# Peptides against a protein of PDB entry 4ASU: the designs that were tried, part 75

Target 1, 270 residues: chain A of PDB entry 4ASU
Amino acid sequence: ATLKDITRRLKSIKNIQKITKSMKMVAAAKYARAERELKPARVYGVGSLALYEKADIKTPEDKKKHLIIGVSSDRGLCGAIHSSVAKQMKSEAANLAAAGKEVKIIGVGDKIRSILHRTHSDQFLVTFKEVGRRPPTFGDASVIALELLNSGYEFDEGSIIFNRFRSVISYKTEEKPIFSLDTISSAESMSIYDDIDADVLRNYQEYSLANIIYYSLKESTTSEQSARMTAMDNASKNASEMIDKLTLTFNRTRQAVITKELIEIISGAA
Target 2, 83 residues: chain B of PDB entry 4ASU
Amino acid sequence: FTFASPTQVFFNSANVRQVDVPTQTGAFGILAAHVPTLQVLRPGLVVVHAEDGTTSKYFVSSGSVTVNADSSVQLLAEEAVTL

## One batch from the design tools (peptide; made by RFdiffusion4, then SolubleMPNN)

Design b2_p13_1_s3 (from b2_p13_1, 6 letters changed)
Fold by OpenDDE base, seed 1:
Structure b2_p13_1_s3 (fold): chain B 270 residues (1-270), chain C 83 residues (1-83), chain A 13 residues (1-13)
Amino acid sequence: as target 1 above (270 residues)
Amino acid sequence: as target 2 above (83 residues)
Amino acid sequence: ELEEARKKFEESL
């Protein structure tokens, strides 16, 4: 490689390093916010799931329609965040199909669609785009919930798949159940809940869905920002190591060129 | 007893004597060992009566309340503020 | 309504 080539590569890598360092700082700031906002959101979301856990709602085997909601974002450069969710969605979809279920998919974030479009395009009902630029709000979750409920797809049960935040270095892809109003209403375990008006139950289910979606978005966002921070740190370190290696190569190459020029001068071969 | 909004937690697995909630069917008090029920909140006043006799008041916009068979209660408000 | 809601969501993000 010529000195010019090495210099060009050095410049390119230094620019990448600047970008990755900047992105790391941005991700760190977003992570710190997301982690703080996740604390109440987790209590809220887990509270919303408590009914389904305690009531042990079961879907009859004859019910065939299953909805999968994958929660991610539109933004890349966050390690395995998107691929983890997509992998779990694929696994779940395959298992459900093998069980004779009809599977439909909702993607929260464009990256889910990007990964699954080729193999699962016919199963997608809707994809929500522009996810991940701003912290998700309860309003955002409500919009998603409303769109789902108004989609006309009469699912019997569903799964919401998202990355649960564990720590700055760890997340886990998890699944939480979603049940239709009909499934809840017909569940034998719900008989212990007295005097539930059908309208009340409908409204309750609407809130429950919005709550769970909101929770999943907050978990996903925190996981994503943490993963992005780590990815950008790794990229910055890798760039630094490459800069050091190229700098050494540059210095060696420069010395060799000087030596060659001196030899040519001394030998009179110029 | 858990009482939270998306952005704030007021009670997390706390023991309380009574919680008064504004529901669409009316305001009612949730006591210890209340029968399981599901309700939707209307805008109004939530009053939490602690075991020590302390009373806390909150305004809620909307949401849900769940009373489970195990006597656990989840009060989940879309918006809530301390009064 | 769904498209509008979606658009609003997209705008809010």
Scores: peptide ipSAE 0.007, ipTM 0.870, DockQ to the pose 0.077
Fold by OpenDDE base, seed 4:
Structure b2_p13_1_s3 (fold): chain B 270 residues (1-270), chain C 83 residues (1-83), chain A 13 residues (1-13)
Amino acid sequence: as target 1 above (270 residues)
Amino acid sequence: as target 2 above (83 residues)
Amino acid sequence: ELEEARKKFEESL
């Protein structure tokens, strides 16, 4: 490689390193915020799931309609965040299909669609875009919940799949159940609950869905920002190593060129 | 007893004596061993009576309240403020 | 010797 080629490559990698460092800082700031906001969101979301855990709501096997909600974002460069969710969605969809269930998919974030569109296009109901630019709010979750409820797809049971935050270096893809109004109202385990007005139950389920979506978004966001921070750090380190290697190559090449020129001068003077 | 909004936790798995909640069907008090129920919150006053006799007041917007058979309670408000 | 060194260097490039 010529000195010019090495210099061009060095410049390119240095620019990449600047970008990755900048992205790392942005991700770090977003992570710190997301982690703080996740604490109450987790209590809130887990609280909403408590009914389903306590009541042990089961969907009869004859019920065939299953909804999978995959939660991620539109943004890349965050390691395996999106692929992890998509992998679990695929696995769940395959298992449900093998069990004779009808499976429909909702993607929260465009990356889910990007990964699954080719193989699962017919199962997609809707994809929510513009996810991940701003921290998710309860309002955002409510919009998603309302759109889902108004989609006309009457699911019996569903699964919300998202990355739960564990630590700055660890997340786990998890699944939580969602149930239709009909499923919860018909569940035998719900008989212990006092006579609940149908309108109350409907409204309750709307809140429950919004709550769970909100929780999943907060977990996902925290996991994503952490993973992005790590990914950008790794990219920056890799770029640094490459810069060092190329710099050594440049110096060696430069010395060789100088030596060659000196030899030519000496030889030409001879 | 858990009482939280999306942004704030007021009680997390706490033991309380009584919680008064404003629901769409009417205000009711949740006592120990209250029958399981699901309710939706209306804007109004939540009063938490702690075991130590302390009373705390909160204003809540919309949300839900769940009383389970195991006496666990989840009060989940969209917005809540200490009063 | 210088030409050989040059060749070796050019080959390492």
Scores: peptide ipSAE 0.000, ipTM 0.851, DockQ to the pose 0.005; fails the geometry check
Fold by OpenDDE base, seed 2:
Structure b2_p13_1_s3 (fold): chain B 270 residues (1-270), chain C 83 residues (1-83), chain A 13 residues (1-13)
Amino acid sequence: as target 1 above (270 residues)
Amino acid sequence: as target 2 above (83 residues)
Amino acid sequence: ELEEARKKFEESL
């Protein structure tokens, strides 16, 4: 490579490093906000899931319709955030299909559809786009919940799959159950709640769904921002190493050019 | 007893003597060892009576309250403010 | 010989 080629490549990588450093700082700011907002959201969301954990709600085997909700975003450059959710969605869909269940999919964020469109296109009910530009609100979760409930798809049970935040360097893809109103109302474990009006139970379930979706969005967002920060840090380090290597190559090439010129001068004088 | 909104936690696994909640069917008092129930909140006043005799008041919007068989309670309001 | 050495050097760059 000529000195000019190496210089051009150095300039390009230095520019990439500047971009990745800038993106790291932006991700860090968004992460700090997301983590702060996740603290109450986790208590709220875990509180909503408490009923399902305590009242062991079983879906009868004769019920065949299963909904999978995958939660991620529209935005890339966040490591394995989207692929982890998609992988678990595929695994769950395959297991359910093997059990003779009908599986439908909802994608929260366009990246889920981008990964699964070729293999699972016929199973998609809806994809929610424009996810990840702003922090998720309870209003956003309510819109998703309402759209699901009004979709006309009568699922019996479901699974919401999202990345749970552990730390700045760790997340885990997890699954939480979603139950239809009919499944909850018919569950034997709910017999201790027999004094509950049907309208109350319906409204309760609508809130529960919105709560779980909100929780999943907050966990996903925090995980995504932390993963993006890490990914941009790694990219910046890799760029730095490449700059160092190319700088050494540049210096060696420059010395070689000088040596060649000296030889030409000496040989032309003989 | 857990009481939270999407943006704020008021109580997290706390022991309380009594919680008064505004439900669609009227005022509902949750005592120790209350029977399991599910209710939906209406806009109104929540009153938490702590074991030490302290009383705290909150205004809530929509939401839910769950009393489980293990006497755990989850009060989840869409919006809540301390009064 | 010098031209061949030049070519080898250029190829090594």
Scores: peptide ipSAE 0.000, ipTM 0.848, DockQ to the pose 0.005; fails the geometry check
Fold by OpenDDE base, seed 3:
Structure b2_p13_1_s3 (fold): chain B 270 residues (1-270), chain C 83 residues (1-83), chain A 13 residues (1-13)
Amino acid sequence: as target 1 above (270 residues)
Amino acid sequence: as target 2 above (83 residues)
Amino acid sequence: ELEEARKKFEESL
């Protein structure tokens, strides 16, 4: 490589490093906000899931329609955040198909669709875009819940797959159950609950779905920002190492060029 | 007893004496050992009676309330403010 | 000697 080529590459990598450092700082700020907002959201979301755990709601095995909701975002440069969710979605879809279930998929965030489009395009009902530009709100979750409920797909049971935040350096892809109104209303375990009006139960289920989606979005966002911060830090370090290596190469090449020129001058004068 | 909105937690696994909630079917009081039930909140006043005799009031917009067989209660409001 | 030095240098690159 010429000195000019090395210099150009050095300049390019230095610029990339500046960008990755800037992105790290932005991700850090978003992470700090997301973590603060996750605290109440987790209490809220776990509270909404408490019914399903305590009532031990089960879907009859003869029910065939299953919905998978994958939660991520539109934004890249966050390590394995999207691929982790997609991997679990694929595994779940394959297991359900092997069990003779009909599987439909909803993607929250365009990255899910981008990963699964080639292999699962026919199973996608809808993909929600413009996820991750701003922190998710309960309104956003409500829109997703409403769209799902109005999609005309009458699922019996579903699963929502998302990255649960553990720490700044750790997330875990998890699955939570989603039940249709019919499944909840027909569940024998619900018999212990007082006579519930059908309209009340419908409205309750709508809130429950929105609550779970909201919770999953908050977990996903916090996980994503932490992962992005780590990814940008790693990218910045890798860029630094490459700059050091290229700088050494530049110095060696410069010395070689000078030596060659000196030899040419000496040999031409001779 | 858990009482939260998406953005704020008011009670988290707390022991309370009574919670009065505004539901679509009417306001009712949740006492100890209340029968399991599911209700949807209407805009209105939530009153929490603590074991120490203190009473706190909240305005809620909408949401749900769950009373479980184990006497756990989840009051989940879309929006809630202290009064 | 210069050609040998050149070859050694070229081999070291």
Scores: peptide ipSAE 0.000, ipTM 0.847, DockQ to the pose 0.004

Design b2_p13_1_s4 (from b2_p13_1, 5 letters changed)
Fold by OpenDDE base, seed 2:
Parts: C-alpha cells; structure tokens; sequence
Structure b2_p13_1_s4 (fold): chain B 270 residues (1-270), chain C 83 residues (1-83), chain A 13 residues (1-13)
C-alpha cells in the first residue's frame, strides 16, 4: 500500500472510532435510564406472572393454537440481541410444530421480521414497528396487548420471548407463558379462586397481558442498550488496534520510501 | 404483599396486616389468610395497614389485585400515588 | 465512499 492509501485508511478508521465512541456514550445514557426504569418494571412484571406460577395454569393437550411473541426493537448495532430472540423463537416454533401445534408469530420490533420473514412469513400475524426510539411505556404495551386480543386469532396459549437483563455485560433470552382467557377460565387450578366474575376475569387478563408485555419491553430495552454499549466499546477498541497497526505500517513504509530515495540519489538512478 | 405501578414500587414482598382495595364490585379488605381471588381495581383509595399499626394511603387508577392460596398478594396499579 | 465506510464500520463491530 502507498503512503497515501495508508493515510486515507487511517483517517477513515479514526472517524469510525469517533462515531463508535459517540454511540457508546449515547447508549450509556439510554442504558442508565433503562436500568432505573427496569427496577420497578421488574417487580411489576414478576408480580403479574405470579398468578400463572402459583396457580400452575396448564393448557389441555387438545388445544393446538400457540402464539409466539418475540420482543426486540427496530434498532441495530446491539450485538446478538435480535438473533438470540429469533433463535429461541425458531426453536420454540419447531418444538411446537413437532408436538402437532399450530404456531403463529408476533414480532415486537421490525428486526424480528427482518430475520424470520424468509422462513416463517406464513406464520406471522403482525409486526409492531417503531420500537426502540423512545423508552417503552405502559401505554405502548397496552396498545400491543389490545391489538393482540382484538386480532381475531384465538390462541390457547403462548410464549413471550425476550432478553432478560442480568448485568451491564450479560443478558439471557427467556420465555414466559401467556394464556388465553378461555385457558385461564377453564383451568382446574383456578377453582380455588372465589367467585370470579367473567367480566372481571376478562379485564384482569387484559391487564395481565399488558403487564407482561410491558415487563418484557423493559427487560429487552435494558438488555439492548447494555449490549449496544458493549458492541460500541468493542468497535472502538478494534479501531484503536487497527490505528496502531496502520501507524506502524505507515512508519515502516515511510522509512522504506526514504531508503529507496537515498539509494536512487546515491546510485544516480533517479 | 407486593404493591407496584409500572414506574414505582410501594411494597415488595412485605408483611402487612390488612390492605383495603377499591374494586369494581366494591371495596374490600384483604386480611391474613384471605380466600384466593382476582379483582380489578377502580379509581380510588388503597389503604395499607402495617403490622406495626401504621397506615399508608394511596390513590390508584386501574389495575388488578390477586390474592393467592399461599396468602401472597399482588396489587398492580396502572397509576398510583402516595397520599 | 459511503459504502466502503459502512463496510469498514461493520467489520469493526
């Protein structure tokens, strides 16, 4: 490579490093907010899931309709956040199909559709876009929940798949169950709950679904921002290493050029 | 007893004497060993009676309350504020 | 080019 080529490449990588450092700072600010907002959201969401764990809600084997909700965002540059969710969605869909279940998919965030469209297009009911520009609100979760409940798809049970935040350096893709109103109302374990009005149960289920979606969005957002910070940090380090290597190459090449010029002067071959 | 909104936690796995909740069917008190039930909140006052005799009041909008067989309670309000 | 810059950016990630 010529000195000019190396210089051009150095300039390019230095500019990229500035961008990645800036993006890291932006992700850090978003992460700090997301982590603060996740604390109450986790208590709230775990509280909503408590019924299903304690009541041991089971779907009868004759029920065949299963809904998979994958939760991510529209935004890239966050490592394996989207691919991890998509991988688990594929695995779950395959397992359910092998068990003779009908599987439909909802994507929260456009990235899920982008990954799964070719292989699972016929299973997609809807994809929610405009996810990840702002922190998710309970209102956003309610809109998703209502759209699902009003979609006309009568699922029996479902799985919500999202990245649970562990730490700034760790997330885990997890699955939580969702149940239809009919599944909850028909569950034998619900017999211990006193005089549950059908209208009350319907409203309760709407809140439950919104609560779980909200929780999953908060976990996903926090995981995404932490992963983006890590990705941008890694990119910045990689750029730094490349700059160092290219600088050494530049210096060596410059010395070689000078040596060549000296030889040409001394030999009179210039 | 767990009481939270999407944005704030008021109680997390706490032991309380009684919780008065406003439900669509009427206000009721959740005591120790209350029968399992599911209810939906109406806008109104939540009163938490602590074991030490202190009482705390909250205004809630909508949401749900769950009383489980193990006497655990989840009060999940869409919006809640301390009064 | 913008395309080359994008490629380089992707390689760093």
Amino acid sequence: as target 1 above (270 residues)
Amino acid sequence: as target 2 above (83 residues)
Amino acid sequence: SLEEARRQFRELL
Scores: peptide ipSAE 0.031, ipTM 0.875, DockQ to the pose 0.014
Fold by OpenDDE base, seed 3:
Structure b2_p13_1_s4 (fold): chain B 270 residues (1-270), chain C 83 residues (1-83), chain A 13 residues (1-13)
Amino acid sequence: as target 1 above (270 residues)
Amino acid sequence: as target 2 above (83 residues)
Amino acid sequence: SLEEARRQFRELL
């Protein structure tokens, strides 16, 4: 490589390092906010899931329509955040299909569609875009819940798949159940709940769905920002190492060029 | 007893004596060992009676309340403010 | 080039 080539590459890597450092700082700020906002959201979301756990809601095996909701975002550069969700979605879809279930998919965030489009395009009902530009709000979750409920797809059971935040260095892809109004209404375990009006139950289910979606979005966002911060830190370190290597190469090449020029001058070939 | 909004936690697995909730059906009082039920909130006043005799008041928008067989209660409001 | 920079960026990630 010529000195010019090395210099160009050095400049490029230095610019990339500036970008990755800036992105790290932005991700760190977003992570700090997301982690603060996740604390109440987790209590809220886990509270909403308590019914399904305590009532042990089950879907009859003869019910065939299953919905998979994958929760991610539109933004890349966050390690395995999107691929982990997509991997679990694929596994779940394959298992359900093998069990004779009809599977439909909803993607929250465009990255899910980008990964699954070629293999699962026919199973997608809808993809929600513009996810991850701003922190998710309960209003955003409500819009998604409403769209799902109004989609005309009458699922019996569903699975919401998202990355649960563990720590700044760890997340886990998890699945939570989603149940249709009919499944909840017909569940034998719900018999212990007295005098539930059908309209009340419908409204309750709408809130429950919105609550769970909101929770999943908050977990996903926190996990994503943490993973992005880590990815940008790693990229910045890798860039630093490459800059050091290229700088050494530049110095060696410069000395070689100087030596060659001196030899040419001395030999009269200049 | 858990009482939270998407953005704030008021009670997390706390023991309380009574919770008065504004439901769409008009059922307002949740006592100890209340029958399991599901309700939807209407805008109104929530009153939490603690075991120590203290009373806390909150204004809530819409939401849900769940009373489980194990006497656990989840009050989940879309918006809630302390009064 | 922008493409080279993008490639290098991907290699760093």
Scores: peptide ipSAE 0.037, ipTM 0.882, DockQ to the pose 0.013
Fold by OpenDDE base, seed 1:
Structure b2_p13_1_s4 (fold): chain B 270 residues (1-270), chain C 83 residues (1-83), chain A 13 residues (1-13)
Amino acid sequence: as target 1 above (270 residues)
Amino acid sequence: as target 2 above (83 residues)
Amino acid sequence: SLEEARRQFRELL
């Protein structure tokens, strides 16, 4: 490589390092906010799931329609955040198909669709875009919930798949169940709940879905920002190492050029 | 007893004596041995009666309340403020 | 090129 080539590469990597450092700082700020906002959201979301856990709601085997909601974002550069969700979605879809279930998919965030579109395009009902630029709100979750409920697609049960935040260095892809109104209303375990009007149950289920979606978005966002911060830190370190390596190469190459020029002068071949 | 909004937690697995909630079917008091039920909230006043006799008041917009067989209660409001 | 820069960026990630 010529000195010019090395210099060009050095400049490029230094610019990349500046970008990754800046992105790290932005991700860190967003992470700090997301982690703070996740605390109440987790209590809220876990509270909403409590019924389904405690009632041990089961879907009859004759019911075949299963909905998978994958939760991520539109934004890349966050390590395995999207691929982890997509991997679990694929696994779940395959298992359900093997069990003779009809599987449909909803993507929250465009990255899921970008990963799955070739293999699962026919299973996608809808993809919600413009996810991840701003922190998710309950309003956003409500819009998603309403769109699903009004889609006309009837499902018996479903799964929401998202990354649960553990720590700044750890997340886990998890699945939570979702149930249709009909499944809830027909569940034997619901018989212990006294005098529930159909309208009340419908409205309750609408809130439940919105709550679970909101929770999943908050977990996903926190996980994503932490992963992005880590990814940008790693990229910055890799860039630093490459800069050091190229700087050494530059210095060696420069000395070689000088030596060659001196030899040419001494030999009279110039 | 858990009482939360998307942005704030008021009670997290707390023991309370009674919670008065505004539901679409009417306001009712949830006691420790209340039968399992599901309700939806209407805009109104939530009153939490602690075991120590302390009473706290909240205004809620909408949401849900769940009373489980294990006597656990989840009050989940879309919006809630302390009064 | 912009493409080469993108490639290099991907290699760092």
Scores: peptide ipSAE 0.012, ipTM 0.863, DockQ to the pose 0.013
Fold by OpenDDE base, seed 5:
Structure b2_p13_1_s4 (fold): chain B 270 residues (1-270), chain C 83 residues (1-83), chain A 13 residues (1-13)
Amino acid sequence: as target 1 above (270 residues)
Amino acid sequence: as target 2 above (83 residues)
Amino acid sequence: SLEEARRQFRELL
């Protein structure tokens, strides 16, 4: 490479490093907010799931319609956040298909669709786009829940797959159950709750779904921002190493050019 | 007893004497060993009676309340404010 | 654009 080429590349990488550093700072700020907002959201979401755990709601084996909701975002540059969810979705879909179940998929965030569209296009019901630009609100979760309930797909049971936040350096892809109104109302374990009006139960289920989606979005967002911060830090370090390498190459090339010029002058071949 | 909104936790696995909740079917008091039930909240007042005799009041917009067989209670409001 | 910068970054690394 010529000195000019190396200089151009150095300038480009330095500019990219500035961008990655800036993105790291933005991700750090978003992470700090997300982590703060996750604390109450986790209590709220886990509280909503308590019924399903305590009532031990089981779907009959003859029920075959299963819904998978994958939760991520539209935004890249966050390490394995999207691929982790997609991998779990693929695994779950394959296991359910092997068990003779019908599987449909909902993607929260466009990145899941981008990963799965070729292999699972026929299983997708809907993809929610414009996820991850702003922190998720309960209103956003309610919209998703309502659209799901109104989708016309009569699932018996489902699963929501998302990244649960563990720490700034760790997340875990997890699955939580989703049950249809019919599954809840017909569950034997719900007999102890018998004096429940059907309209009340319907409304309760709408809240339950909104609650779990909201919780999942908060976990996902916190995990994503943390992973992005780490990814941008790693990118910035890699850029720094490349700058150092190119700087050494520049210096060596410059010395070689000078040596060549001196030889040409001395030899009179110029 | 857990009482939370998406943005705030008021009680987390606390022991309380009584919780009065506004439901769509009517307001009811949740006491110790209350029968299991599921209800949805209507806009109104939640009153929490602590074991120490203190009473706290909250206004809630909507949400759900669950009373489980193990006497655990989850009061989950979309919006809630302390009064 | 940020997208162009991201593309360039992926090409460089």
Scores: peptide ipSAE 0.034, ipTM 0.892, DockQ to the pose 0.015

